# Peptides against a protein of PDB entry 6MBK: the designs that were tried, part 24

Target 1, 240 residues: chain A of PDB entry 6MBK
Amino acid sequence: GFEMVNFKEEGFGLRATRDIKAEELFLWVPRKLLMTVESAKNSVLGPLYSQDRILQAMGNIALAFHLLCERASPNSFWQPYIQTLPSEYDTPLYFEEDEVRYLQSTQAIHDVFSQYKNTARQYAYFYKVIQTHPHANKLPLKDSFTYEDYRWAVSSVMTRQNQIPTEDGSRVTLALIPLWDMCNHTNGLITTGYNLEDDRCECVALQDFRAGEQIYIFYGTRSNAEFVIHSGFFFDNNSH

## One batch from the design tools (peptide; aimed at target 1 N118 V157 T159)

Design b2_p9_3 (made by RFdiffusion4)
Pose (drawn by RFdiffusion4):
Structure b2_p9_3 (pose): chain A 240 residues (1-240), chain P 9 residues (1-9)
Amino acid sequence: as target 1 above (240 residues)
Amino acid sequence: DIERVHYDF
């Protein structure tokens, strides 16, 4: 019912190959396909996850390393997903100095600075941990772990991650949801939810989509400052 | 409901 298309404005997204009516359940993704904090713990990253206090406290950082470890694993279950991810992003981590300079004197620039400093600190910290701590000597990253790797990983997580209930429903966790996460954003209401009975992510159409029209979802009631810093885009006519 | 998460790193 859909195909991947490289749109000028939003980059790659989903386009309808048939008419899709509003409120139609047109997209579902089972839990097995998701990359989660739990799958990160049970992966080759597990030995380091159990020893490093930062990875235990910060599931978003855990997901970034899970993404890097699987990217460096030729036989990873998630290789189809990793190979279709973007190689670059428009998060401020990628901005030139003069591009950030336009934000001087604004409310938003403080968070740009924090993002930069946090990412650089994290890279330097984990570089040392991976190169010296025994619990990381079997990681794929010991051979090569560049700043570009880390910038890519945290940018992949921050522009795509989601909160889902745990398999039991009593807690929440962070996850990457393949296929569905290729939908771009438009104004509207959240129409994506987690179905605990079928144990899958389900998305109903936000609006009618004719064949040939791009399929959009509503990401959330975020400001443009949040969209730029964490999602890497500015949304014209953001009603929120 | 599922929405994009904007947690600081």

Design b2_p9_3_s1 (made by RFdiffusion4, then SolubleMPNN; from b2_p9_3, 7 letters changed)
Fold by OpenDDE base, seed 1:
Structure b2_p9_3_s1 (fold): chain B 240 residues (1-240), chain A 9 residues (1-9)
Amino acid sequence: as target 1 above (240 residues)
Amino acid sequence: PISLSFLDV
């Protein structure tokens, strides 16, 4: 019912190949297709994850490293998804000097500096870990782990991470949701939830879409990334 | 808009 399209202004998005009605379940993504903290634990990163307190404590960093490992793996299942990700982001880590200088007059400067500092410290820590930890030897990024790599991964996760339930529904975990996160934003209501019975992310159409129209979803009132993380995902299967 | 930062480590 839809196809991936590179739109002129929005970049990648989804286009309807047929008429889609409002509230129609047009898109679902099974857990097995998600990049999650669990899939990170079950990947080549798993042994290191099991021994590094920071990876264990910070699911977003675990996702960032998972993303880097999979990107560095030519046969990764997620290569088609990873290839759709931007090479650069409109995040503070990519701000030009003039943008940072402009922000010095705003409250945002403190957050920018914090993000720079935090990301740099994380990189330094993990660079040492990757160079010295026995379980890092098998990582495909072992000999290729730059700050640019880490910046990209962090920014990818920061802009695309979502809260989803664990398989048993007892806790919340983090996930990147391939295909779904290609939908561009419009105003409306949240129409994405997680179906625990079928163990999948589900998206229903916000409105009617005609064949050939771009399919938009609502990420929320905040920036898409932040809203999706905190409020853009609901677990009520019947709320659609 | 600034996305939520990762924590310091």
Scores: peptide ipSAE 0.128, ipTM 0.807, DockQ to the pose 0.127
OpenDDE base, seeds 2, 3, 4, 5: peptide ipSAE 0.060, 0.086, 0.084, 0.114; ipTM 0.774, 0.806, 0.781, 0.824

Design b2_p9_3_s2 (made by RFdiffusion4, then SolubleMPNN; from b2_p9_3, 6 letters changed)
Fold by OpenDDE base, seed 1:
Structure b2_p9_3_s2 (fold): chain B 240 residues (1-240), chain A 9 residues (1-9)
Amino acid sequence: as target 1 above (240 residues)
Amino acid sequence: PISLVTEDV
């Protein structure tokens, strides 16, 4: 098995509690444990989701609001997961003034400004929605929706969102994958896929891990979003 | 974790 551990320098990660062999299916997360656009639709957010075009069009925002609603719900099923999330992120929305100033000399500054602008506009839009929409009255965030909340949720989703298949496999949707997303990154091949038959995210070991070692996965060159469904399991058997 | 750009609304 494995356990969640707070590693120095790396934050939370997974540590092997026994020897794990390369290619061993050591971790799986059933759909029911995922925070998905579908679970957002089925939550207290559902009525608002059904009437807000932006929530419907932008699954990442739907996840952000889902995350905020669940965080604000003491009895949320996802509280244990949410408590593992960073309070701050290494994203442009959290850049210090000096970091932004440094980036002014780079091409990245335009993306940073765009992200700030977009996020601010989204917040302003949804603040108004939450204040005025009839279905927002039941949201646990109704009286506690700050930009900081939104920034955190957006950043959480931005850094952790994954593409997974819908239950019928006909489309892709977005998901946060609890427990799995605690794995820290190493170089290698994608070893995470979605098993539609068992309706679960599956992760096989990238290499042998001994008891007590941190378990790493390869996030790929892009966000994990593109890898779960599109990359499948790529493992070089000759490297072991 | 990889940062993605959010779309405008």
Scores: peptide ipSAE 0.052, ipTM 0.759, DockQ to the pose 0.151
OpenDDE base, seeds 2, 3, 4, 5: peptide ipSAE 0.031, 0.038, 0.029, 0.035; ipTM 0.707, 0.745, 0.704, 0.730

Design b2_p9_3_s3 (made by RFdiffusion4, then SolubleMPNN; from b2_p9_3, 5 letters changed)
Fold by OpenDDE base, seed 4:
Structure b2_p9_3_s3 (fold): chain B 240 residues (1-240), chain A 9 residues (1-9)
Amino acid sequence: as target 1 above (240 residues)
Amino acid sequence: PIELVFEDV
């Protein structure tokens, strides 16, 4: 029903290959295709994860390192997904000095500075961990872990992380959702949920799309997007 | 908009 396309202005997106009706289930992503905290634990990062309290406590950081490890792995299952990610972001960590100066007159500056501080401290911590921890020797980023790498990974996760249920539905965990997050954003209602019975993320069409049209979705908040765990889709109009 | 920050460590 759709194909990946590199649009001139929007970058990568999805294009309908047939007519899609509003509320039609056009896209689903099984759990096995997601980048999750669990997949991080089961990766080359697993041994370090099992011994580092911060990785264990902060699923977003675990995802960031998972993303970096997989990016550095030529044979990674997620290479096709990772290659579609932006190389740079319009997030605060990429703001130029003049942009930061402009924000000094606003309350947003505190969040920017907090993000800078937190990210820098995380990098410093994990740089030391990667240099000294025995299980870090197996990581493909062992000799090439820069702030630029970490900034990219943090920004990628920050803008794309989602909350999904665990396999048993008892808890929530964090996930990057390949293919789904390729849809470019439009205003509207959240039309994505998690189907526990089929163990997949599901997306229904926000509107009618004709064959050849770009498919847009409304993510809601892209930072820690929440999906309905119970019985289908969450339809809410979040300010975005 | 400013995204949710990662926590300090």
Scores: peptide ipSAE 0.273, ipTM 0.846, DockQ to the pose 0.141
OpenDDE base, seeds 1, 2, 3, 5: peptide ipSAE 0.237, 0.244, 0.215, 0.257; ipTM 0.826, 0.827, 0.816, 0.841

Design b2_p9_3_s4 (made by RFdiffusion4, then SolubleMPNN; from b2_p9_3, 6 letters changed)
Fold by OpenDDE base, seed 1:
Structure b2_p9_3_s4 (fold): chain B 240 residues (1-240), chain A 9 residues (1-9)
Amino acid sequence: as target 1 above (240 residues)
Amino acid sequence: PIELSFLDV
């Protein structure tokens, strides 16, 4: 077992409540608990999703809006998860002037500026959509949709989105994985996969953990983690 | 290290 703990400096993480052995399946998250493009489609966002080509084409944006809608919904199932999310991120959208200035000497500056510009354009587009589209009237964010909101949601998705299979396994979709993404990062191998038979994300322990120790996992490519559908959880380290 | 991630456009 494990428990959620707010660790000093690291923020929220998972702590073992018992000894966990390497390769032990210690954590699983059923699909029903995930925030997915499909759950977005099935939410209050669904009608707008069905009418907006950008939402349909860009699952990450759909997740961002799903996150915003759920955050704005007091009775959302995901409120406990959302409340654990950072209020700010180490993404380019949150870079201070000094950080941007530092990057001016690097090629990364172009990517940063591109991300700023793209995000701003997306916000402007969706602000108009939310204000004018008939299916947006019922969205809980109708009267509360700021750039800060959008920046936060985009950054949340950017740092936490994962690729998982669809229910039938025929395609991949994007998901935020509550509880699992509370694990803090360490170097190692990917030990997370998706079990289609049980329709759940599964995480096996990277190493032995003793009771009271923080459980760390390796995220892999965090912005778009691909999970193994098969039983082999250990993959080459591809950290960024 | 600065984490640079991208939301596709």
Scores: peptide ipSAE 0.046, ipTM 0.710, DockQ to the pose 0.151
OpenDDE base, seeds 2, 3, 4, 5: peptide ipSAE 0.041, 0.038, 0.035, 0.044; ipTM 0.749, 0.710, 0.721, 0.751

Design b2_p9_4 (made by RFdiffusion4)
Pose (drawn by RFdiffusion4):
Structure b2_p9_4 (pose): chain A 240 residues (1-240), chain P 9 residues (1-9)
Amino acid sequence: as target 1 above (240 residues)
Amino acid sequence: SPFEDFGVV
């Protein structure tokens, strides 16, 4: 019912190959396909996760290393997903100095500074941990772990991650949801939810989509400062 | 200083 298309404005997204009515359940993704903090713990990263206090406290950082470890694993279950991810992003981590300079004197620039400093500090910290701690000597990252790797990983997480209930429904966790996460944003209401009975992520159409029209979802009631810093885009006519 | 979260959910 859909195909991948490289749109000028939003980059790659989903386009309808048939008419899709509003409120139609047109997209579902089972839990097995998701990359989660739990799958990160049970992966080759597990030995380091159990020893490093930062990875235990910061599921978003855990997901970034999970993504990097699987990217460096030729036989990873998630290789189809990793190979289709973008190689670059428009998060402020990628901005030139003069591009950030336009934000001087604004409310938003402080968070740009924090993002930069936090990412650089994390990279330097984990670089040392991976190169010296015995619990990381079997990681794929020992051979090579560049700043570009880390910038890409945290940018992949921050622009795509989601909160889902745990498999039991009593807690929440962070996850990457393949296929569905290729939908771009438009104004509207959240129409994506987690179905605990079928144990899958389900998305109903936000609006009518004719064949040939791009399929959009509503990401959330975020400001443009949040969209730029954490999602890497500015949304014209953001009603929120 | 501690590490900070990133992203929005």

Design b2_p9_4_s1 (made by RFdiffusion4, then SolubleMPNN; from b2_p9_4, 3 letters changed)
Fold by OpenDDE base, seed 4:
Structure b2_p9_4_s1 (fold): chain B 240 residues (1-240), chain A 9 residues (1-9)
Amino acid sequence: as target 1 above (240 residues)
Amino acid sequence: DPFLSFGVV
């Protein structure tokens, strides 16, 4: 019912190939296609993950490293997804000096500085880990791990991570949702949920779309696609 | 929220 398209202004998105009605289930993504903390553990990163306390404690960082490892792996299953990701972001980590100076007059400046400091500290920590830890030797990051790489991965995860249930539904975990996160944003209700019975992320149409129209969804915010997926659908009327 | 932090190491 849809196709991937590179739209002129919005970049990659989804276009309807047929008429889609409001509330119609038009998109689902099985767990096996998601980039999750679990898939990170089951990847080349797994041995390091099993021994690094920070990777274990911070699932978002685990996803960032998973993303970097897969990006550096030509045969990665997720290459088609990774290639759709922006090369740069409008997140604070990419702000220029003038943008930061402008923010000095706002309350946001503290969060910006926090992000810079935290990200720099994380990079420094993991640079050392990658250079010295035995289980890092086989990582594609071993010989090339720059701050810019890490900044990109952190920003990718920051803007695209989602909370989904574990397979047994007992806990929440973090995931990047390929294909789904290609949809560009509109205002409205979050119409995405997780179907535990079928073990898949599901998205229903926010409105009617005609064949040939771009499909838009609501993530919560345009700048941060992070949201919580529970069983069923969220109809949170969050503003941007 | 574009200002969401990853947290501290």
Scores: peptide ipSAE 0.047, ipTM 0.728, DockQ to the pose 0.132
OpenDDE base, seeds 1, 2, 3, 5: peptide ipSAE 0.043, 0.046, 0.034, 0.043; ipTM 0.726, 0.730, 0.709, 0.721

Design b2_p9_4_s2 (made by RFdiffusion4, then SolubleMPNN; from b2_p9_4 with S1E D5S)
Fold by OpenDDE base, seed 4:
Structure b2_p9_4_s2 (fold): chain B 240 residues (1-240), chain A 9 residues (1-9)
Amino acid sequence: as target 1 above (240 residues)
Amino acid sequence: EPFESFGVV
């Protein structure tokens, strides 16, 4: 009931190909299509992941490296998704000097500086790891790992990561959700959840959309990850 | 867009 479209000002988005009613389940993404910490472990990154404590402890960083490895892999399953991602972001890591100076008068400056510092430290750490760790030799990042690469991956994950249940539903993990995260934002209610029975992310329509209209969703107030926390998990077949 | 921290290394 939808198609991917590159909108002029908003970039990639979804357009309805038929009338979609409010509360209609119009989009679902099975776990197997998600970029997850688990898929990172099962990728070329897996051997390094298994031996690096930071990758193991910080799922968001694991996703960032997973994203970078897959981006650098021409035959990656996720290439079609990765190519839809912005090349730059409106995140603090991309702020110009004047923007940072403006923020110096606000409380947000401390968070910005923290983010800069943390990201720089992470880059420095992993640059060394990639250069020296035996299991990094097969990574496509071995000879090409710049700060610009890392800040892009971090910003991608920062803006697009979602909390989803593990396959057994016992824990929460992190995922990037292809196709779903192509929807542009609007104000409203969170209409996305995870269906554990069918093992898929599900999105119901926020409102009626007519054929040819862009489909908008509400991700949450801060990050995409909030959708599951606020909308909950679905264990049975949802009646939507 | 989120103003989220990636944590400390």
Scores: peptide ipSAE 0.085, ipTM 0.790, DockQ to the pose 0.124
OpenDDE base, seeds 1, 2, 3, 5: peptide ipSAE 0.075, 0.068, 0.072, 0.077; ipTM 0.786, 0.779, 0.777, 0.784

Design b2_p9_4_s3 (made by RFdiffusion4, then SolubleMPNN; from b2_p9_4, 3 letters changed)
Fold by OpenDDE base, seed 1:
Formats: sequence, structure tokens, C-alpha cells
Structure b2_p9_4_s3 (fold): chain B 240 residues (1-240), chain A 9 residues (1-9)
Amino acid sequence: as target 1 above (240 residues)
Amino acid sequence: EPFQSFGVV
């Protein structure tokens, strides 16, 4: 077993409550617990999603809005997860002026400016949508949708989104994986995959952990590509 | 650290 702990310097992480052996399946998260594009479609956001082509085309934005809607919903199933998320991120959208100035000498500045511009445009677009679209009237965020909200949601998704298979395994979709994404990062191999047979995200231990030790995982560079490339998707339970 | 873009499609 494990428990969620707020570590002094690392923030939230998982601590082993017993000895865990390398390659042991110590953590799994069923699809029903994931925040996915599908769960977004099945939420209060669903009617708007069905009529907004940007939400339909950009699963990451759909997740961002799903996250915002659930955050604004006191009775959301995901409240315990959402409350563990950082209030701010080390993403370009949160860079201070001095950090941006520092980056002016680098090639990264163009990407940062692009992200700022794109995010601002998206916010402006969706602000108008939320204010004017009939299906936005029931969204809990209708009267509380600021740029700060949007950049937070975008940054949350940007840093935490994962590729998982659809239920039928025919396509790849995006998901936030509660509890799993609380594991802090270490160097190594990705030990997380998706088990389609059991319809769950599975994580095996990278190494032995003793009771009381923090459990670290390698989740790559938070690119969806690395997750798929290194872990793949398991159709049969025999892979773990 | 790599960051992803939320670029408009």
C-alpha cells in the first residue's frame, strides 16, 4: 500500500506503507476515476462540447474545461483530486517578467510568446462562447471564468495529460490520472501502462521501496508520446 | 523542460 503525503520540498507524493518490490503492480487507476475527454463529454460540459468544434478538435482544451467545471462543482467526484493540484505552475504561462527576459536570448522565447498568444486567444474565444452559447448557461463557471482560471486549467492539463486508449482500444484519447500523477519523478523507465482488459491505468514499481519511503516513478517529459512509446497499451492482463 | 502547446488547430 501507499499513502499520499505532502513532502516538505517536493509537495504531494506517495509514500509506501509497506515494502514494495520492483515490478510489483502497486497502483492502478480504473478508467472511471480518470478525467478524460469522454468524461468531459458526459459531464455538464457535454452539450456545449457537442456544439463547439474547438472543444471537439482539441481534447486538451476539453480537459481544461472539464477540470474547470469540476473545480467549480462542490459535489464533483474529482474534488479530492483537484484539491491536490498546484495553484500555480512552472509553465510559460506563469513565467515572471524576468524569466521571460532571460528567455529572450534563447530560441524558447518564440514558443513562449506563441503559447501566450494562443492561450489568450483561446480564452477570449471561450469567454464569448460561455457568455453567449445557450448550452453554457448551466456551466458552473459561467459567472466565474477568468484568464487566471483558464491558464491554470491549461497548465494543469499541459503538465498532467496522458494518452490512454479509448474503451474499445481503437483510438488514443487524453486523460488526467488522479493519484498516479501525485507520484514524484525520478530517472528511469516508464513503468506505467494502460490495461485494456481491466480498463485501468497500471503502475509497477521502478525499484524496491521500503515502508516509509517515497515512491518515485518515471513518467517521461510529460509528453504523451513518451508514455505511449515506452509503456504502450496492454490488451491482455499477462503483461503485468 | 519540454512544454506542450495548446495551439489552435
Scores: peptide ipSAE 0.068, ipTM 0.772, DockQ to the pose 0.128
OpenDDE base, seeds 2, 3, 4, 5: peptide ipSAE 0.025, 0.024, 0.030, 0.026; ipTM 0.683, 0.672, 0.701, 0.676

Design b2_p9_4_s4 (made by RFdiffusion4, then SolubleMPNN; from b2_p9_4 with S1D E4Q)
Fold by OpenDDE base, seed 3:
Structure b2_p9_4_s4 (fold): chain B 240 residues (1-240), chain A 9 residues (1-9)
Amino acid sequence: as target 1 above (240 residues)
Amino acid sequence: DPFQDFGVV
């Protein structure tokens, strides 16, 4: 087993409550607990999703709106998870003027400006949709949809989204994985996969952990990168 | 318990 702990240098993480052996399955998360594009479709967002081409085409934006709707819902099943998310992120959307000025001397400035422009355009589009579309009237964010809200949701998804199989295994979809994404990371191999037979995300230990030690996993580059959860743990290409 | 449905081994 494990417990959630606030570590002094690394923030929240998981601590082993017993000895865990390398390659031991120590954590799994059933699909029903994931925030997915499918759960977004089945939520209060569903009617709007069914009529908006951008939400349908961009699963990351669908997840962002799903986060915002659930955050605004006091009785949301995902409130305990959402409350663990950072209020701010080290993403370009949160860079201060001085940081942006410093980056003007680098090639990275073009990517920063592109992200700002895209996010601003998306916000402007969806602000109009939320104000005018009939199916937006039921959204809890209708009267409180700010750029800061959208920036937070987009950044949350950008840093935490994962690729998982659809329920039938025919396609790949996007998911946020509660509890699992509380693990801090180390260098190594990806030891997380999706078990389609049991319809759950599974994580095996990268190494031996003793009782009282922090559990680390490797999930590759999270920021602005898609983490792919493969069916099973036997895919050799676990190196990013 | 919000984590009751999580598999913790």
Scores: peptide ipSAE 0.162, ipTM 0.806, DockQ to the pose 0.025
OpenDDE base, seeds 1, 2, 4, 5: peptide ipSAE 0.037, 0.048, 0.041, 0.055; ipTM 0.630, 0.720, 0.717, 0.739

Design b2_p9_5 (made by RFdiffusion4)
Pose (drawn by RFdiffusion4):
Structure b2_p9_5 (pose): chain A 240 residues (1-240), chain P 9 residues (1-9)
Amino acid sequence: as target 1 above (240 residues)
Amino acid sequence: MERALWTDE
């Protein structure tokens, strides 16, 4: 019912190949396909996850390393997902100095500075951990772990991650949701929820989509400062 | 589901 298309404005997204009515359940993704903090713990990253306090406290960082470890694993279950991810992003981590300079004197620039400093600190910290700590000597990253790798990983997570209930429903965790996460954003209401009975992520159409029209979802009631810093885009006519 | 915002350490 849909195909991947490279749109000028939003980059790659989903386009309808048939008419899709509003409120139609048109997209579902089972839990097995998701990359989660739990799958990160049970992966080759597990030995380091158990020893490093930062990875235990910061599931988003754990997902970034999970993404990097699987990217460096030729036989990873998630290779189809990793190979279709973007190679670059428009998060401020990728901005030139003069592009950030336009933000001087604004409310938003402080968070740009924090993002930069936090990412650089994390990279330097984990570079040292990977090169010296015995619980990381079997990681794929020991051979090569560049700043570009880390910038890409954290950008992938911040622009795509989601909160989902745990498999039991009593807790929440962070996850990457393949296929569905290719939908771009428009104004509207959240129409994506987690179905605990079928154990899958389900998305109903936000609006009518005719064949040939791009399929959009509503990401959330976020400001443009949040969209730029964490999602890497500015949304014209953001009603929120 | 709203997309989660990145949390700094």

Design b2_p9_5_s1 (made by RFdiffusion4, then SolubleMPNN; from b2_p9_5, 4 letters changed)
Fold by OpenDDE base, seed 4:
Structure b2_p9_5_s1 (fold): chain B 240 residues (1-240), chain A 9 residues (1-9)
Amino acid sequence: as target 1 above (240 residues)
Amino acid sequence: MERALGQLV
């Protein structure tokens, strides 16, 4: 009912191949296809994860390293997904000096500075970990781990991470949701949930979409500042 | 389900 398309201004998105009615379940993604903290633990990163307190405490960083490891793995199951990710982002970590100066007049500036500082500190920490920790020896990052790599990975996670239930439904965890996260944003209501019975993400159509139309979802309530800081774009029709 | 706002602490 849909196809991946590279839209001129929005990058990759989903286009309807048939008419889709509002509230129709048009897209589902089983847990086994997700990049999760659990899949990170079960990957080549697992041994290091089991011994690094920060990876354990910060699921977003675990996902970032999971992305980096899988990107560096030619035979990764997630290569098709990773190849759809931007090589660069419009997030603050990629801002030029003039863009930062513009934000100095806004409330977002503190978050920008926080991101810069935290990302730099994390990179410095993990650079040392990768160079010295015994369980880092088999990581594809061992001989090539740059700030640019880390910036990309954390930006990817920042813009795409989702909360989903654990398999037993007892807790929440973080996940990247391939295919689904290609949907671009529009105003509306949350139309994606997790079906624990079938162990999958389920997305129903926000509205009627005709064949050939781009399929949009609502990412959630965001301020304009939050869109800039966390999603890397302005949304002119944002009602929040 | 919404995209979680990324906070790098």
Scores: peptide ipSAE 0.157, ipTM 0.830, DockQ to the pose 0.882
OpenDDE base, seeds 1, 2, 3, 5: peptide ipSAE 0.158, 0.156, 0.153, 0.153; ipTM 0.832, 0.831, 0.827, 0.829; seed 1 fails the geometry check

Design b2_p9_5_s2 (made by RFdiffusion4, then SolubleMPNN; from b2_p9_5, 5 letters changed)
Fold by OpenDDE base, seed 1:
Structure b2_p9_5_s2 (fold): chain B 240 residues (1-240), chain A 9 residues (1-9)
Amino acid sequence: as target 1 above (240 residues)
Amino acid sequence: MEKALGQLS
């Protein structure tokens, strides 16, 4: 019903291969295909995760390291997904001086500075961990862990992380949702949920899409400033 | 991309 397409100016997105009706369940992603905190724990990162308080406390960082480890693993299950990720982002961690200056006039400046500081501190911390911790020896990033790597991973997670329920539905956890997160944004309503019975993310069409049209979804209620921070773009038709 | 998830109804 859809295909991955690299759209000009928009990057990767999904294009309908047939007519899709509004409210039609056109896309689902089983948990087993997700990059989650749980999958991180079950990966080569697991031993380190089990002994590092920050990884345990901050699922987004766990995902970032999971992403880095998988990227560095040629046989990773998620290589096809990882290869679709941008090499750089328009998020604050990549902002040039002019962009930062622009944000100085906005309420977002505090968050930008916070991200800079936190990311730098985290990198310094984990650089030491990777160099010294016994369970870091087998990580594929052991000998190659740069700030650029970390910035990329953190930015990837920041722009793509989603809350999903745990398998038992008792709690929420963080996940990257391959394929689904390729959908670009438009104004509308939330059309994605998690089906615990089938243990999968499910997305229904926001509107009718004709064959050949790009499939858009609504990311959620956010201001343009929040979009900049979280997704790296402004949306002109954002009503929030 | 970071997107809000809800309940499909």
Scores: peptide ipSAE 0.077, ipTM 0.776, DockQ to the pose 0.158
OpenDDE base, seeds 2, 3, 4, 5: peptide ipSAE 0.044, 0.040, 0.051, 0.074; ipTM 0.694, 0.728, 0.702, 0.769

Design b2_p9_5_s3 (made by RFdiffusion4, then SolubleMPNN; from b2_p9_5, 5 letters changed)
Fold by OpenDDE base, seed 5:
Structure b2_p9_5_s3 (fold): chain B 240 residues (1-240), chain A 9 residues (1-9)
Amino acid sequence: as target 1 above (240 residues)
Amino acid sequence: MEKALGQLV
């Protein structure tokens, strides 16, 4: 019912290949296809994860390293997904001096500086871990772990991470949701959820879409500042 | 991109 298309202004998105009706379940992604903290634990990162308290405490960082390890693995199941990710982002970690200066007059500047400082500190910590920890020797990034790599991975996760339930529904975990996260944003209502019975993410159509139209979803209630900080874009018609 | 998930469960 849909295909991935590179739209000139919006980059990659989903286009309907048939007419889709409002509230129709047009897209689902089983847990096994998600990049999760659990899949990170079950990957080449698992041994290091099991011994590093920061990876254990911060699921977003675990996902960032999972993303880096899979990117560096030619046979990774997620290669097709990873290849759709931007190489750079419009998030604060990529801001130039002029962009930072523009924000100096806003309250957002404190968040920008905080993100930069935290990311730099994390990189310094993990650089040392990768150089010295025995379980880091098997990581495909062992000899190639730059700040640019880390910044990219953190930004990818920051802009794409979602909370999903654990398999038993008792807790929440973090996930990247391939294919689904290709949908671009429009105003509306949340139309995606997690179905625990079928163990999958499910997305229903926000509205009617005709064959050939781009399929949009609503990302949730965010201010433009939050879109910049967390999603890297402004939405002029944002009602929040 | 980061998107809010509703509980469909």
Scores: peptide ipSAE 0.082, ipTM 0.772, DockQ to the pose 0.185
OpenDDE base, seeds 1, 2, 3, 4: peptide ipSAE 0.045, 0.072, 0.041, 0.082; ipTM 0.697, 0.760, 0.758, 0.815

